# Ledger of designs, part 247: peptides against a protein of PDB entry 4Z63

Target 1, 334 residues: chain A of PDB entry 4Z63
Amino acid sequence: LCLGMNDLTGNIPEDLFHLKRLNLLGIQENRLSGSLSREIRNLSSLVRLDVSWNLFSGEIPDVFDELPQLKFFLGQTNGFIGGIPKSLANSPSLNLLNLRNNSLSGRLMLNCTAMIALNSLDLGTNRFNGRLPENLPDCKRLKNVNLARNTFHGQVPESFKNFESLSYFSLSNSSLANISSALGILQHCKNLTTLVLTLNFHGEALPDDSSLHFEKLKVLVVANCRLTGSMPRWLSSSNELQLLDLSWNRLTGAIPSWIGDFKALFYLDLSNNSFTGEIPKSLTKLESLTSRNISVNEPSPDFPFFMKRNESARALQYNQIFGFPPTIELGHNN

## One batch from the design tools (peptide; made by RFdiffusion4, then SolubleMPNN)

Design b2_p25_1_s3 (from b2_p25_1, 15 letters changed)
Fold by OpenDDE base, seed 2:
Structure b2_p25_1_s3 (fold): chain B 334 residues (1-334), chain A 25 residues (1-25)
Amino acid sequence: as target 1 above (334 residues)
Amino acid sequence: SEELEKRKEEAFEREQDENVIFTSR
């Protein structure tokens, strides 16, 4: 049953919850309000529930133990409060959980040993606090993780060295500290292709440790952290790099010539730093910028990106990072 | 609907600081 993209108001009719054979309920993009009914538990055959872009409030009902076939729960852009209900945090069937842009709070807790099918988690723009969940790597299929714009404190857990399934990761704007530790840990994520760390690590030094190696890194975004240091030598070994944003930091030194060796690099922003010296001639020979025959068709993160000139500027939303225009930004340097 | 678009705008205003790509353009 798909009733999305209407102007429906009020609550879901109670009789709808008697549809025991219903596999898909989509009621997104309406004006449905109040609490999400506990009676969703009656939809025992439910595979997909989309309640996103509504006016739901209150706590998410703890009834997901009665939804053994639920694979997709989309609840983004509502007014949900509280935490992730225990039954949802223990769901063995759930593949995708999207609760982005809510008012969820408290400590983020997931029983990852139970969540054997979880492959995508979007909890961006919530009010989660405390530490990052150390057991997140126990979600053995978890590939896409957006935890951006929460109030996590401290460092990336050491356990994330074992996060083999992780491919797309955003921790942007989450009050994280210790970039050296974070990178030292996350380099062990051998499937990591996208790493977004913008608006963290305030005033720290970007590590230039030659032992760091991100084998599959395609997208690195570490903007507006006031990071000190230089272009990190370890990044030169990330041969698959496609997008690099280190803008709005305090990076110094020369832009190294190896930056032009990235055959797939189509987006480079080093603007608003303190780089000096000459622009590497190798940048003029980037294959991705010179060849019309190169098509970048790669899987993207499931979370959106927002391009902004500064914190006060209006953003432009991008759902596909590979849709970014080919760019070299080196402005506002020394 | 106009109301939905308004809510989308309001949501956008909140979420635009989530995964930011800063640019000079």
Scores: peptide ipSAE 0.410, ipTM 0.902, DockQ to the pose 0.877; fails the geometry check
Fold by OpenDDE base, seed 4:
Structure b2_p25_1_s3 (fold): chain B 334 residues (1-334), chain A 25 residues (1-25)
Amino acid sequence: as target 1 above (334 residues)
Amino acid sequence: SEELEKRKEEAFEREQDENVIFTSR
């Protein structure tokens, strides 16, 4: 049943919950309000539930133990409060959980040992507080993780060294500290291709430790952190780098010539730093910028990016990294 | 609907601080 993209108001009719054979319920992009009914428990055949872009409020009902076939739960852009209900946090069937842009609060807790099928988690723009969940690497299929714009004070857990399934990770704007520790841990994530750490680590030094290595890193975004230091030498070993944004920091020194050796680098923003010296001639030989055939069909994070000219500017939303225009920004340096 | 567009704009205003890429322009 697909009733999305209408002007439906009120609550879900109770009789809808008698549809025991219903596999797909999409009621997204409506004006549905009130609490999400506990009677969803009666939809025992439900595989996909999309209630996103509504006016739902209250706590998410703790009925997911009665939904053994549920693979997809989309609840983004509502007014949900409280935590992730226990039955949802223990769901063995769930592949994708999107609760982005709600008012969920408290400590983030997932029973990753039970959530054996979870591959995508989007909890961006909520009110979660405390520390990052140390057991997140126990979600053995978890590939895409957006925890951006929460209040996760402290450091990246040491346990994330074992986060082998992690490919796309955003912790942007989450009050994180200790970039050296974070990078030192996350380098062990062998499948990590996208790392977004923007608006964290305020005023820290970007580590230039040659022992750091991100073999499969394609996208690194660490903007607006007021980071000090120079272009990190360890980054030169990330041969698959496609996008680098280190803008709006306090980085100094020369832009190294090895920056032009990245054959796949199509987006480079080093603007609003304190770099000095000459522009590397190697940048004029970037194959990705000279070749018309940039493959736009690479896997991307499930979470959106927002491109802003400045902190007060209206952003442009990009759902795919490859939607970014080929860019070299070196402006506003010394 | 105009109402949905308005809600999308309001949501966008809140969400745009997530996963931000700052440009120089």
Scores: peptide ipSAE 0.424, ipTM 0.904, DockQ to the pose 0.903; fails the geometry check
Fold by OpenDDE base, seed 3:
Structure b2_p25_1_s3 (fold): chain B 334 residues (1-334), chain A 25 residues (1-25)
Amino acid sequence: as target 1 above (334 residues)
Amino acid sequence: SEELEKRKEEAFEREQDENVIFTSR
C-alpha cells in the first residue's frame, strides 16, 4: 500500500493495521501526526515501512519483535523523541534504518550482534549524546553509517579498527575530539571509501604521519575544523581519491605536487587556509578534469551532501557525490 | 502541495548542516 506524496492528515486509520498480508506500507510525505501507533505490530508481513516526511511525534513504538520480515524502516524528517526502541535495536531482519532529522535523544545503543542484516544506518541530525557506540563494528554487514549532527563527545572508539564492513562514514558536526586517534583507528577500515569529518576536532593538528594509509579512500571531507599543520603526506598513497575538501582550516605550507597525481580527483577544495607557495603545475594534468568519464553508477553514500558558501549561507543539496561540479578551489589562501 | 514544499524548505534549513561541503567565499 503506497499512499505517499499526498496531503493526508490526522492519524493512520486503525483498520489499516488489520492488513496482515501487507508487505509494503508507504505513507511518506504527508501531514500525518500524533504518535506512530503500536498497532503496526499487527502488520506481521511488513517488509518495508516508510513513514518519512510526516508530523509524527512521541516515541517510536517498541513492537519490532513482532515484525520479523521488516527490512526497511524509513522514518526520517519527523518529530520522534526518545531512543531507539529495544526491539528495533535487536532486529535481525532490518537492513536499513533511516531516522535522520528527528529529535531522538540519549545514548545511542544498538545490539549489533543481533542486527545481523543491518547494512545502512542513518541517524544524522538527532539529539543523541554521550559516546559513540563501541559495538558498531559488531554489525558485520554495516556499510553505510551517518551519525552526523549529533552531540557525541570524546574520541572514535578503538574498536572501530575492526569495522571491516564500513564503506561510507559521516561523523560531521558531532563534537568529536582527537583527529590523530580517529585517523589512526579508521585507517584499519579496509573498505572505507568515504570519510566525512567536517566541523569536528576544532583547532587540532592534522597528523602528517607517514604510517597512516587509506588504500580505498575516494572521498575525504574534513572542512571547517580550524586544523593546523600541512597537507598530509600519507594522503598521497590514496590513489583512488576523487574528492578532497580540507577548506576552512588553518593549514599551512605548500600545496604538494602529488595532489595532481590523483587520476580520479575531480573535486578539490583547499580554500580558506593559509597555504603558501606556487600552484602545482601537476594540477593541470588532472585527467578527471580534462576528460571526465565518471560512472554515474559508482557506489555512493546513502546520505546527502550540502554545499555551502559559509555557515549562514543557503546550501545546495547533492544526493550523489558525482553530482558535484568538477572543481579546483584554492582561493583565499595567504 | 504548497504546505509540503514549505515543510521541505524548513527541513532543508535544518539538514543543510549535516554533511557540509564548504565552498570559498
Scores: peptide ipSAE 0.428, ipTM 0.912, DockQ to the pose 0.868; fails the geometry check
Fold by OpenDDE base, seed 1:
Structure b2_p25_1_s3 (fold): chain B 334 residues (1-334), chain A 25 residues (1-25)
Amino acid sequence: as target 1 above (334 residues)
Amino acid sequence: SEELEKRKEEAFEREQDENVIFTSR
């Protein structure tokens, strides 16, 4: 049943929950309000539930133990409060959980040992607090993780060295500390292709440890952290790099010539730093900008990006990294 | 609807600081 993209108001009719054979319920982009009914438990055949872009409030009902076939739960852009219900946090069937842009709070707790099918988690723009859950790497299929814009504190857990399934990771704007530790840990994520750490690590030094290595890194965004140091030499070994944003930091020294050796680099922003010296001639020979069509069909993160001119500016939303305009931005340096 | 657009704008205002790429423009 698909009723999305209408002007439906009120709550879900109770009689709808008698549809025990229903596999898909899509009611997204409406004006549905009130609590999400506990009676969704009666939809025992449900595989996909999309309630996103509504006016739902209250706690998410703890009825997911009665939904053994549920693979997709999309609840982004609502007014949900409380935590992730225990039954949802223990769902063995769930592949994708999107609860971005809600008012969920408390400590983030997932029983990753039980969540054997979870491959995508989007909890961006919530009110989760405390530390990052140390057991996330136990979600053995978890590939896409957006935890951006929560009130996490402290450091990236050491356990994330074992996060082999992780490919796309955003921790942007989550009050994280110790970038050296974070990078030292995350380098062990062998499948990590996208790493977004913007608005963290305020005033720390960007490590220039030659022992750091991100083999599969395609996208690195570490903007507006007030980071000190220079262009990190370890990054030169990330031969698959496509996007680099280190803008709005306090990085110094020369822009190294190896920055132009990235064959797939199509987006480079080093603006609003304190870089000195000459612009590397190698940048004028970037193959991605001169001769190669970037494959638009490459896998990308499921979480959106927001391009802003400054903190107060209106952003442009990009749902695909490959939608970014080819860019070399070196402005506002010394 | 105008209301949906308003809600999208309000949502956007909240979300735009999630995964930010700052430009120098």
Scores: peptide ipSAE 0.454, ipTM 0.907, DockQ to the pose 0.873; fails the geometry check

Design b2_p25_1_s4 (from b2_p25_1, 17 letters changed)
Fold by OpenDDE base, seed 1:
Structure b2_p25_1_s4 (fold): chain B 334 residues (1-334), chain A 25 residues (1-25)
Amino acid sequence: as target 1 above (334 residues)
Amino acid sequence: SKELEERRREAEERLQDTNVMYTSR
């Protein structure tokens, strides 16, 4: 049943929950309000539930143990409060959980040993607090993780060295500390292609440790951290780099010539730093900008990116990295 | 609807502090 993209108001009719054979319920992009009914438990055949972009409030009902076939739960952009229900946090069937842009709070707890099918987690823009859950690497299929804009504190857990499934990771604006430790840990994530760390590590030094290596890194965004230091030499070994944003930091020194050696680099933002010297001539020879059509069909994070031209400007949402215009931004370096 | 657009705007505003690429002011 698909009723999305309407102007439906009120609650879900209780009679809808008598549809025991229903595999898909999509009611997204409406004006549905109130609590999400516990009677969703009666939808025992449910594979996909999309309640996103509504006005739902209250706690998410703890009924997911009665939904043994549920693979997709989309609840982004609602008013949900409380935590992740225990039954949801233990769901062995769930592949994708999107609860971005809610008011969920408390410590983030997932039983990753039970969540054997979880591959995508978006909990960005919530009110989760405390530390990052150390057991996330136990979610052995977890590939896409957005935890941005939560009130996490401290450092990236050491256990994330074992996060082999991790490919796309955003921790932007989560009050994280110790960038050296974070990078030192995350370099062990052999499948990591996208790393977003914007608005963390305020005033720390960007490590220039030659021992750091991100073999599969395609997208690195570490903007607006007030980071000190220079362009990190270890980044030159990330030969697959496509997007680099280090804007709005306090980075100094020259822009190194190796920045133009990235064959796939199509988006570079080093603006609003303190870089000096000449613009490397190698930037004028970036193959991605001169001769190569960037493959539009490359895998992208499930979480969106936002581009702002200025602080007052409306952010443009980009659902795919390849939707970004080819860009070299070196402005406002003094 | 206008309300959906407003909610989208508000959501986008709240999301602006996540995964934001700041183009040069």
Scores: peptide ipSAE 0.267, ipTM 0.850, DockQ to the pose 0.809; fails the geometry check
Fold by OpenDDE base, seed 5:
Structure b2_p25_1_s4 (fold): chain B 334 residues (1-334), chain A 25 residues (1-25)
Amino acid sequence: as target 1 above (334 residues)
Amino acid sequence: SKELEERRREAEERLQDTNVMYTSR
């Protein structure tokens, strides 16, 4: 049943929950309000639930133990409060959980040993607090993780050295500390292709440790951290780099010539730093900027990116990294 | 609807603090 993108108001009719053979319920982009009914438990054949872009409030009902076929739960952009209900945090069938842009709070707790099918988690823009859950690497299929804009104070857990499934990770604007520890841990994530750490680590030094290595790193965004130091030498070994944003930091020294050796680099932002010297001539030889024939058949993260002209400007949303125009931004290095 | 557009705008505004790239263009 697909009723999305209408002007439906009120709550879900109770009789809808008698549809025991229903596999898909999509009621997204409406004006549905109130609590999500516990009677959703009666939809025992449900595979996909999309309640996103509504006015739902209250706690998410703890009924997911009665939904053994549920693979997709989309609840982004609602007013949900409380935590992730225990039955949802233990769901063995769930592949994708999207609860971005809600008012969920407390400590983030997932039973990753039970969540054997979870591959995508988006909990960005909530009110989760405390520390990052140390057991996230126990979610053995978890590939896409957005935890941005929560209050996860402290450091990246050491257990994340074992996060082999992790490919796309955003912790943007989450009050994280110790960038050296974070990078030292996350380098062990051999499948990590996208890393977003913007608005963390305020005033720390960007490590220039030559022992750091990110083998499959394609996208690195560490903007607006006021980071000190220079262009990190360890980054030169990330031969698959496509997008680099280190803008709005306090990085100094020269832009190194090896920045032009990245064959796939199509987006570079080093603006609003304190770089000195000449622009490397190697940047004029970037094949990605000269040849139009880059077949970009690469997987993108499930979480969106946002482009702003300034801190007060409205952001443009980009759902795919390859939607970004080829860019070299080196401005405002005074 | 205008209200859906407004809710989208508000949601986008709240998202502006995540995964942000600051370009001067």
Scores: peptide ipSAE 0.226, ipTM 0.821, DockQ to the pose 0.843; fails the geometry check
Fold by OpenDDE base, seed 4:
Structure b2_p25_1_s4 (fold): chain B 334 residues (1-334), chain A 25 residues (1-25)
Amino acid sequence: as target 1 above (334 residues)
Amino acid sequence: SKELEERRREAEERLQDTNVMYTSR
């Protein structure tokens, strides 16, 4: 049943929950309000539930133990409060959980040992507090993780050295500290291709430790952190780099010539720093900018990116990294 | 609908401080 993208108001009719053979319920992009009914438990054949972009409020009902076939739960952009219900946090069937842009609070807890099928988690823009959950690496299929815009004070857990499934990770604007520790841990994530750390580590030094190595890193975004230091030498070993944003920091020194050796680099933003010297001539030879055949068909994070022209401008949403125009921004340097 | 567009705008505004890429322009 697909009723999305309408102007439906009120609550879900109770009789809808008698549809025991229903595999797909999509009611997204409506004006549905009130609490999400506990009677969803009666939809025992449910594989996909999309309630996103509504006016739902209250706690998410703790009925997911009665939904053994549920693979996809989309609840982004609602008014949900409380925590992740225990049955949802223990769901062995769930592949994707998207609860971005709600009012969920408390400590983030997932039983990753039970969540054997979870591959995508989006909990960005909530009110989670405390520390990052140390057991996330126990979610053995978890590839995509967005925890941006929560209040995770402290450091990246040491356990994330074992996060082998992790490919796409955003922790942007989450009050994180110790960038040296974070990078030192996350370099062990062998499948990590996208790392977003924007609006953290305020005023820290970007580490220039040659022992750091991100072999499969394609996308690195560490903007607006007021980071000090220079262009990190360890980054030169990330031969697959496609997008680099280090804008709005306090980085100094020269832009190194090796920045032009990245064959796949199509987006470079080093703007609003204190870089000096000459623009590397190697940037004029970037194959990605000279060749028309940028393969747009690479896998992207499930979480959106936002582009702002300035701090006050409306952000443009990009659902794919390859939706970014080929860019070299070196403006507002010394 | 205008209301859906407004809710989208509000949601986008709330999301602006997440995975934000700032352009120098």
Scores: peptide ipSAE 0.237, ipTM 0.834, DockQ to the pose 0.844; fails the geometry check
Fold by OpenDDE base, seed 3:
Structure b2_p25_1_s4 (fold): chain B 334 residues (1-334), chain A 25 residues (1-25)
Amino acid sequence: as target 1 above (334 residues)
Amino acid sequence: SKELEERRREAEERLQDTNVMYTSR
């Protein structure tokens, strides 16, 4: 049953929960309000539940133990409060959980040893606090993780060295500290292709440790951290780099010539830093800018990116990294 | 609807602080 993208108001009719054979319930992009009914438990055949973009409030009901076939739960852009229900945090069937842009709070706790099918987690823009959950690497299929815009504190857990499934990771604006430790840990994530760390590590030094290596890194975004230091030499070994944003930092020194050796680099933003010297001539040789054969079909994060012209400007949403225009931004390096 | 567009706009505004690519000011 798909009733999304309408102007439906009020609550979900109780009689809808008598549909025991229902595999898909999509009621997204409406004006549905009140609490999400616990009677969802009666939808025992449910595979996909999409309640996103509504006006739901209250706690998410703890009924997911009665939904043994549920693979997809989308609840983004609601008013949900409380934590992740215990039954949801222990769901062995769940592949994708999206609860971004809610008011969820407390410590983030997931039973990753039970969540054997979880491959995508989006909890961005919530009110989670405390430390990052150390057991996330125990979610052996977890590929996509967005935890951006939460009130985490401290460092990236040491256990994330073992996060082999991790491919797309955003921790933007989550009050994280110690970028050196974070990069030192995350370099061990052999499948990591996208790393977004914007609005963390305020005023720290960007490490220039030649021992750091991100072999599969395609997208690195570490903007608006007030980072000091220079362009890190270790980044030159990330031969698959497609997008680099280090804008709005306090980086100094010259832009190195190796920045033009990235064959796939189509988006470069080094603006609003303190770089000096000449623009490398090698930037004029970027193959991706001269002949854009970037396949639109490359794997992308499940979480969207946003482009802002300025702090007060409305962000443009980009669902795919390849949707970004080919860009070289080197402005405002005075 | 205009209201859905407005809600999308508000949600996009809230999302601006997550995975933000800052274009040069």
Scores: peptide ipSAE 0.234, ipTM 0.830, DockQ to the pose 0.804; fails the geometry check

